# Ledger of designs, part 118: peptides against a protein of PDB entry 6RGO

Target 1, 392 residues: chain A of PDB entry 6RGO
Amino acid sequence: MALKLLGFNQDATCFSVISSNKGVTIYNCDPFGKCFELEKSTSNDEELDFLVEMLFSTSLIAVVDKTIGASKRKKLKIVNTKRKATICELTFPHEIMDVIMNRKIICVVLKSDQIFVYDISCMKLLRTIDVRGEKLKSTSKFRNSEAVGDIGVRVSLSTDNNSILCYSSYSKSDKENAPLNDIVVFDALKCIQINVLPAVHQSNIVCIACSPDGMLMATASEKGTIIRVFKTIDTENDEPILVNEFRRGSRPSRISEMKFNHDNTLLACVGESDTIHIFALPVTTTEADANEDDTLQQSSHSLSSSINGLQYISKGLANRFGKIIVSKIPTQSQQRHVAYIKIPENAKYRIGFPKDTTNTIHICGEDGNYLVYSIPRNEVGPCTLVKSNTFD

## One batch from the design tools (peptide; made by RFdiffusion4, then SolubleMPNN)

Design b2_p8_7_s1 (from b2_p8_7, 3 letters changed)
Fold by OpenDDE base, seed 1:
Structure b2_p8_7_s1 (fold): chain B 392 residues (1-392), chain A 8 residues (1-8)
Amino acid sequence: as target 1 above (392 residues)
Amino acid sequence: SLFDKLKE
């Protein structure tokens, strides 16, 4: 059967898939098994397409039927999976491109480059963010997005209650074809802009990941060769703080998903390549004042591999137009992966980090494999397969 | 709230 992956929930306790014959199925990861099914409403041979976002391990899902020819691509359904009942329905002026949520907020991204921010507790609209801004409303040139179907506003939301929303925005260039290469950091609860990171890539941003606590953000462009990690809130001299620059590869390859683990020590990426890459983030050891308790000399030479996290103070080069350009880290100081997983060629995979095991990654494939890997901590190498299950 | 109806 043809499977399409929808992805993991926020804590990787469940994942969702589309089966061409069955409709949407949600699997529990441990114990492994089906926990919900949404039956196909039509017998038509149309390729099914859905957005399904699950709220952790709860009975709450958001569903959008994106199937071609379906008048439902503008309709968000909130469903209780235990009751098999629609709780509420929202209709939008444009097609829904993405839905993201946590315990406080639902964000709905439209094909119009609008983000609708809702309080999940009552489905009250808190904000409409127009990423194109008012100046572009007058030019009725909807880019015929028929040919460029994959470049739109990208979003990521912190999984905590602080509800830090990161989204891609158009650079302030007088060029008719400004790239989506700025990032806005937004407090989704207070409905305030916190930060703006200008020109974080040379081309359109196609993937964003926010850390669970909302303090870090990873970005990748359509080239997918470099991943940049920034602080979301903190700034140095009103300039964005670049924490890490990772090199995925030398060849262009699209990154479809990135995830931080729950303690911000790892960043994973997956996409069109045969490899899931896992990068280590520098642990900010807060030097807790080691009180001088005098205990004995045992000289265990712990090989502290000094990952000298060179804090490159990115002196923003003010371009002639007063725009801060994020300085590129020299290619020699670009970090590589610390771990990897080989995946079948042409199989799409999704990734998730479980909360309780920071050295474990969950992956699922359109090949029908659900796999659990252990991540090596002391050496650069392959991840070890711990558990495997199959689904259909 | 919507949440109270979902915990039931």
Scores: peptide ipSAE 0.030, ipTM 0.762, DockQ to the pose 0.661
Fold by OpenDDE base, seed 2:
Structure b2_p8_7_s1 (fold): chain B 392 residues (1-392), chain A 8 residues (1-8)
Amino acid sequence: as target 1 above (392 residues)
Amino acid sequence: SLFDKLKE
């Protein structure tokens, strides 16, 4: 059967898939098994397409039927999986491109480059963000830049209650074809813009990940060769703080998904390549006062020595030539993966980090594999397969 | 709330 992956929930306790014959199926990761199914609403041989976002391990899902010919592409359904009942149905003026949520907020991304921010508790609209309208206020020319294919506004939301929304925005450059290479950081609860990171890549941003706590974001462009990690809120001299720059590879390859683990120590990426890459983030040891004498010299010292090479070159020369501020990290300081997983060629995979095991990653493939890997801590190398299951 | 309706 053709499987299409919808991805993991926020804590990687469940994942969702589309089966051409069954419709949407949600699997529980542990114990592994089917926990919910949405029946195929159309008898037609049309390729099923859905958005399904699950709220953690709760009975709440958001569903969009994106199947071709269906007038349902503009409809968001909030469903209680226990009751098998639609709780809320919203109709949008444009096709829904993405839906993200946490315990406080639902964000709905439209093909119009609009983001609708809702209070999940009552489905009250808090804000409509018009990413095109923000561009048009900066650039007087109404070009209906038809979003050329797959290029649209990308979003990521913190999984915590702070509800930090990161979204791609159009550069303020007077160029008619300004790329989606700015990032806006938005407090989705207060409906306040917190930060703007200008020109974080040379081309359109195609993937964004927000950390669970909303303090970090990772970005990747269409090239997918470099991943950049920024602080979301903190600035240094009103400039964005680049924490890390990771090299995924030398060859261009689209990144489809990135995820932080729950303690912000790891960043994983997956996409069109045969390899899931896992990068280590520097643990910001808060200097808690070193005064308590407790002698447990466990050998954590060895990994810290390799990370010390990140010279904060905060040299604020915004040179006139529209050069990306971020390109000042010497190519030599680009960190590589600390771990990897080989995946089948042409199989789409999705990734998730479980909350309780920071060195474990869940992956699932359109090949029908659900796999749990252990991430090595002390060496650069392959992840170890811990558990495997199959689904159809 | 929607959440109260989910707990019932």
Scores: peptide ipSAE 0.033, ipTM 0.770, DockQ to the pose 0.714
Fold by OpenDDE base, seed 4:
Structure b2_p8_7_s1 (fold): chain B 392 residues (1-392), chain A 8 residues (1-8)
Amino acid sequence: as target 1 above (392 residues)
Amino acid sequence: SLFDKLKE
């Protein structure tokens, strides 16, 4: 049977799959087992397509049936899994491309490059973000978004209550074909733009991960060779802070998913390659208030070294060409993975980090494998398989 | 709230 992975929930306690015969199935990770099923609405031999976003281990799921007809692809159902009841149904003007949530917010991404931000508690619309902005008034050419494949607005939401939303945006370039290579950081609760990271890649951003606390974000382009990690909120001289630059590989390969662990010490990535890569993030030692009052009086040595006055060469011709200051992301030494998992070629995998074990990763495959790996702490190497289960 | 409808 063909399985399609929908992914893990925010704390990797559950994962969702589409089974061609059954519809949507949600599995619990520990104890491993089926915890919910949503039967297919039709007997047709149509390939099942769903979006399912689960709110942690709660009875709340958001469901979009993308299988049948253009009308259902525009409907979001909020379902109570315990009651097997639809609590809310929303209809959108365009096809739903993605749904992401936390305990406060639901974000709905449309094929129109719009993000609808809702208060989950009442399903009140807080904001409509139009990522194309006012530029849509002039270029009414509906790019046949059928021919532009999986290139659309990407989103990631912090799993905490701060509800930091990171989304890809079009660069300010006057080029008709501006890439989705900017990132906007948005407070989804206050509906305020916090930050804009311009041109974080040369090509469209295809994958974004926000850290659970919303303080970090990871980005990957269509090339998937380099992953960049930025601070979301903090800036240095109004410029984006690049925390890390990771090399996934030398060959182009699409990254489908990235995740931070719960303490922001690890970033995992998965995609079309035979390898899940796990990268170590530097622990930002918060400067503990070492109020060590250590009064050490060490002496006054007055080394007056005469910094010689090198001359003001006055070269005045400010050539007016608006160099798009592609902020030279400092050439940090591209770090490699610290750990890896080999996966079958052509098997799509999804990843999740459990909350309670920061050195454990959950993975599930369209091959029907649910696997738990231990991540090595002190050595660069393969992850160790701890638990294996199968699903169908 | 939607959550109150979920807790019942």
Scores: peptide ipSAE 0.033, ipTM 0.771, DockQ to the pose 0.719
Fold by OpenDDE base, seed 3:
Structure b2_p8_7_s1 (fold): chain B 392 residues (1-392), chain A 8 residues (1-8)
Amino acid sequence: as target 1 above (392 residues)
Amino acid sequence: SLFDKLKE
């Protein structure tokens, strides 16, 4: 049967799939098993398309049926999985492209490049963000429907209560074809813009991840060769907002998903390549509690040598041209993966990090595999398979 | 809240 993966929930305790015969199925990861099913509304052999976002391990899901007709693609249903009941239905002016949530906020992304921000507790609209803004409304010929499906606003939301929303925005270049290569950092609770990261890639951003705490964000362009990690907030200490630059590969390959682990020590990416890449992030040791004596000389092979390349941005150019966040970091400072997983060629996979095990990753495939891997700590190498299950 | 209706 054709499976389509929807992905893991925020804590990787569940994942959602579309089965061509059953409709939407939600699986629990541990113990492994089916926990919910949403049956097809129609007996037709039409290719099923859904958006499903689950709120952690709760009975709350957001559902968009994209299978049949232009009207259903504009409807968001909030469903109680225990009662199998629709609690709320919202209709939007345009097709829904994405839905993300945490315990506070639901964000709905439309094909019009609008983001609707809701308080999840009452479904009150807090903000409508128009990513195109007023100036681009005149020149945005509706991109011809066929080639355009893939280039839209990308979003990521912190899983914490701070509700940091990161989204791709159009560069302010007077060019009719401005790329979606800016990032906006937005406090979704206060409805304020925190930061703008201009021109973080040369081409359109196609993948964004926010850390669980909202302190970090990762970006990848349509090239998918370089992943950049940024601080979401400017720190007073003149510290660079670009904290890491990772090389996934030399060949272009789309990244479909990125995730941080729960302690911000790892970043994983998956996409069209045969490899899930896992990168190590520098632990920001707060200097404060290093007073206790324990002389464990763990040979910290100093990853410090790669950061020194960022200091050569001469202070002089920063004053006249607005925050040039992405200087050309020398290709030599680009870190590689510390761990990897080989996946079947042409199988789409999704990734999730469980909360309680920082060195474990959950993956699931459209091949019907749910796999749990252990990530090596002290060596560069393959992840070890710990558990496998199958689903249909 | 919507949440309280979901816990029932």
Scores: peptide ipSAE 0.031, ipTM 0.764, DockQ to the pose 0.676

Design b2_p8_7_s2 (from b2_p8_7 with Q5K)
Fold by OpenDDE base, seed 5:
Structure b2_p8_7_s2 (fold): chain B 392 residues (1-392), chain A 8 residues (1-8)
Amino acid sequence: as target 1 above (392 residues)
Amino acid sequence: SLFEKLEE
């Protein structure tokens, strides 16, 4: 049977899939099992396509049917999974490209490069963000819809209540072909822009991950060779703070998803490659005042990993065109993964970090595998498989 | 509330 992965929820307690025969299915991770099914409404052999966004393990889901006809692709349904009932329907002027939520906010991304921000509690529209801006409305011929399916506004939302929204934006250039290589950081509750990170990549941003607390973001371009991690809110001399630059690989490969773990110590990425990469973030040791004199001679061989403090090379290379390009960290200072998982070639996988086990990763594949891996702490190497289940 | 409609 053809499976299509939709992904994990915010805390990796559930994942959603499209089964060709059943429609949308939601699985619980622990105990593993089917917890919800949305039946296929049509007998047609049409390829099923859905957006499903879950609100953690709650009975609330947002659903968009993309399978049949342009009218359904513009409808957001809010569904109670326990009652199998639609409790709210919203219709948009354009096709829905993405839906993200937390306990406070729903963001709906349209093919028009608009982001609709709603208060989830009442479905009141708080803001419409027009990423193209007013000036581009007149001249932007809709990029012919077929060939450009991959290049649109990307979004990520913090899973906490602070509701930090990161989205890709067009660079300030009067050029018709401005790349989506800026990041805007937006307080979705207050509806205020709080930061702008200009030209974080040379090409369009295709993947963004916000940390659960909204303090960090990871970005990847179409090349998927370099991942950059930035602070979202904090700036240094009004410039963006680049925390890390990770090298996924030397060959271009699309990154489909990135996620932080719940304590911001790990960043995972998955995509079209045979490898899930896990990167370590620098732990800001808050110097807890270790005033307690306790003389326990634990001969912890401090592997003094000389984490050479990557001096924040904030030096924006002003290229000849006045664009601040985030300076590439020298290739020698680009960190590699600390852990990895091998997956089947061309298998689409999704990733999730459980809240309670920061060194565990959940993955699921269109091959019907749900896998739980332990991430090594003190060594660079493969993750260890801890649990496996299959689904259909 | 949408949540009130989920609890009802």
Scores: peptide ipSAE 0.044, ipTM 0.820, DockQ to the pose 0.841; fails the geometry check
Fold by OpenDDE base, seed 4:
Structure b2_p8_7_s2 (fold): chain B 392 residues (1-392), chain A 8 residues (1-8)
Amino acid sequence: as target 1 above (392 residues)
Amino acid sequence: SLFEKLEE
């Protein structure tokens, strides 16, 4: 049977799949088993396509049936899985490309590069973000969005209540063909833009992950060779703070998903390659208030060393060519993975980090494997398989 | 609330 993975929920307690014969199935990870099924609405041999976003381990799911007709692709259903009932239905002007949620917010991404931000508690629209609209004031050409393939606005939402939304935006370059290589950080609750990270890659951003607490974001471009991790809120001299730069590989390969673990110590990535890569993030030692009053009077040695006056090189006419401030992302030494999982070639996998075990990763494949791996702490190497289950 | 509709 053809399986299509929809992914893990926010805490990796459940994952969703499309089964060609059954429709949508949600599996519980522990104990492993089916917890919900959404039957196929049509007897047609049409390839099933759905968006399903689950709210943690709750009975709330957002569902978009993308299988049949342009009308269904524009319809979001909020379903109570316990009641098997649609509790809310919204229709959008354009096809729904993505749906993300936490306990406060639902974000709906449209093919029009619009993000609709809703209060989940009442389904009140808080904001419509028009990612093109800031640019459409300058360039009236409706790019026929039909011919530009899988390149659209990418989003990630913090799983906490702060509801930090990271989304890809078009660079402010006057080029008709400006890439989606900016990141906007948005407070989805207050509906305020917090930060803008300009030109974080040279090409379109195809994958974004926000940390669970919303303090970090990871980005990958179409090349998928470099992953960059930034602070979301903090800036240094109004410039973005690059925390890490990771090398996934030397060969271009699309990254389909990235996830932080719940303590921001690990970043995993998966995509078209035979390898899930896991990277270690530096533990920001919060300066513990070492109120150690250790009065060590160590002596006053006056090393006055005369740093010699390097001369005033002259005020030459720096011509007004608009330096595209390619933010000199400091050439941090590109770090490699600390751990990896080998997966079958051409098998699509999804990843999730469980909340309670920061050194465990859940993965599921279109091959019907649900696998739990232990991540090595102190050594660079393969992850150890701890549990395996199969699904169909 | 949607949550009230879920808890019922």
Scores: peptide ipSAE 0.041, ipTM 0.811, DockQ to the pose 0.807
Fold by OpenDDE base, seed 1:
Structure b2_p8_7_s2 (fold): chain B 392 residues (1-392), chain A 8 residues (1-8)
Amino acid sequence: as target 1 above (392 residues)
Amino acid sequence: SLFEKLEE
């Protein structure tokens, strides 16, 4: 059967899939098994497409039927999975492209490059963000985005209650074809813009990940060769702080998903390549709790990979045109993966980090595999398979 | 709230 992956929930306790014959199925990771099923409403041979976002391990899901020909592409349904009942329905002026949530906020991304921010507790609209801005409203040229692929506004939301929203925005270029290469950091609760990171890539941003605490953000362009990690809130001399620059590969390859682990020590990425890459982030040791516990001399040559946290002071060369050029880390200083997982070349995979085990990653494939891997701490190498399950 | 309707 053809499976389509929807992905993991925020804590990787569940994942969602579309089966062409059954509709939407949600699996629990541990104990492994089906926990919810949404039956296909129509016998039509149309390729099913859905958005399904689950609120952690709760009975709350957001569902959008994106199936071609379905008049439902503009409808968000909030469903109680225990009652199998729709508890809220919202209709939007444009097709829904993405839905993200935490315990406080739902964000709905439209094909119009609008982000609708809701208080999840009452479904009150807090803000409509127009990413094109007022100047581009007059140019009613909807890019016939039929021919230009999945280039739209990308979003990521912190899983904590601070509700830091990161989204891609159009650069301030007088060119009709401005790239989506800026990032805006937004407090979704207060509805305040916190930060703007200009021109973080040369081309459109296609993938964003916010850390669980909202303090870090990872970005990748349509080239998918370089991943950049920034601080979201903190600035240095009113300039964005680039924390890391990772090299996924030398060949262009689309990154479909990135995730931080729960303690911000790891960043994983997956996409069209045969490899999931896992990168180590420098642990900011707060100097405080170096309690002097004395004793054991064991001379284990820890390969201290000198993660020289060269705080490359991004000397923003403000070029005469006010374009902040994010200082490129020299190619020699670009970090590679510390761990990897090989996956089938023709199978799409999704990734999730469980909360309780910071060195474990959950993955699921359109091949019907749910896999749990252990991530090596002290060596560069392959992840070890710990658990395997199959689904249909 | 939506949550009250989920806990019920």
Scores: peptide ipSAE 0.050, ipTM 0.834, DockQ to the pose 0.769
Fold by OpenDDE base, seed 2:
Structure b2_p8_7_s2 (fold): chain B 392 residues (1-392), chain A 8 residues (1-8)
Amino acid sequence: as target 1 above (392 residues)
Amino acid sequence: SLFEKLEE
């Protein structure tokens, strides 16, 4: 049967899949097993397509039936999985492209490049962000550039209660085809724009990950060769802070998903390549007060010593047009993965980090494999398979 | 609220 992956929930306790014959199935990761099923509502041989976002391990899911020919592509359902009941239903003027949530906020991304921000507790609309309208205020020409294919607004939301929303926006360049290469950082609770990172890539941003705490974001372009990690809120001299620049590979390959682990020490990426890459982030040692004398000389020769070479090249060359050019970290200082997982060629995989075990990663494939890997701490190498399960 | 309709 053709499986289509919908992905993990925020804490990787569950993942969702579409089965062509069954509809949507949600699996628990531990204990491994089917926890919910949404039956196929259509008897037609149409390829099933759904958006399903689960709120952690709760009974709340957001569902969009994106099946071709379905008038339901504009309809968001909030479902209680325990009661098997729709508790809220919203209809949008345009097709829903993405849905993301945390314990406070639901964001709904439309094909119109609009983001609808809701208070999840009452489904009150807090904000409509019009990413095109923001562009049009800068560029007078309404080109109905139908976003050709898969290029649209990308979003990521912090999993914490701070509800930091990162979204891709159109560059303010007078070019008729301005790329989606700016990032806006938005406080979704206060409905305030808190930062703007201009031109973080040369081409359209196709993948964004916000850290669980909302303090970091990772970005990748359609080239998928370089991943950049920025601070979300903090700025240096009103300029964006580039924390890391990672090289996934030399060959272009689309990145479909990126995730931070729960302590912001790791960033994983997956996509069209045969390899999941895991990168180490510099542990910002908060200078906890040096006062307690406790002599436990555990020789944590942590990999921290090799990461000290990230000179903050804060030299943003403001070009003649006042655009902040994110200084390209020299290719020699571009960090490689610290760990990797080989996956089957042409298999789509999704990734998730469990909350309780910062050195494990959950992955699931359209091949019907759910796999748990241990991430090496002290060496660069392959992850070790710890657990495997199959699903259909 | 919607949460009052959710069993955690």
Scores: peptide ipSAE 0.048, ipTM 0.833, DockQ to the pose 0.550

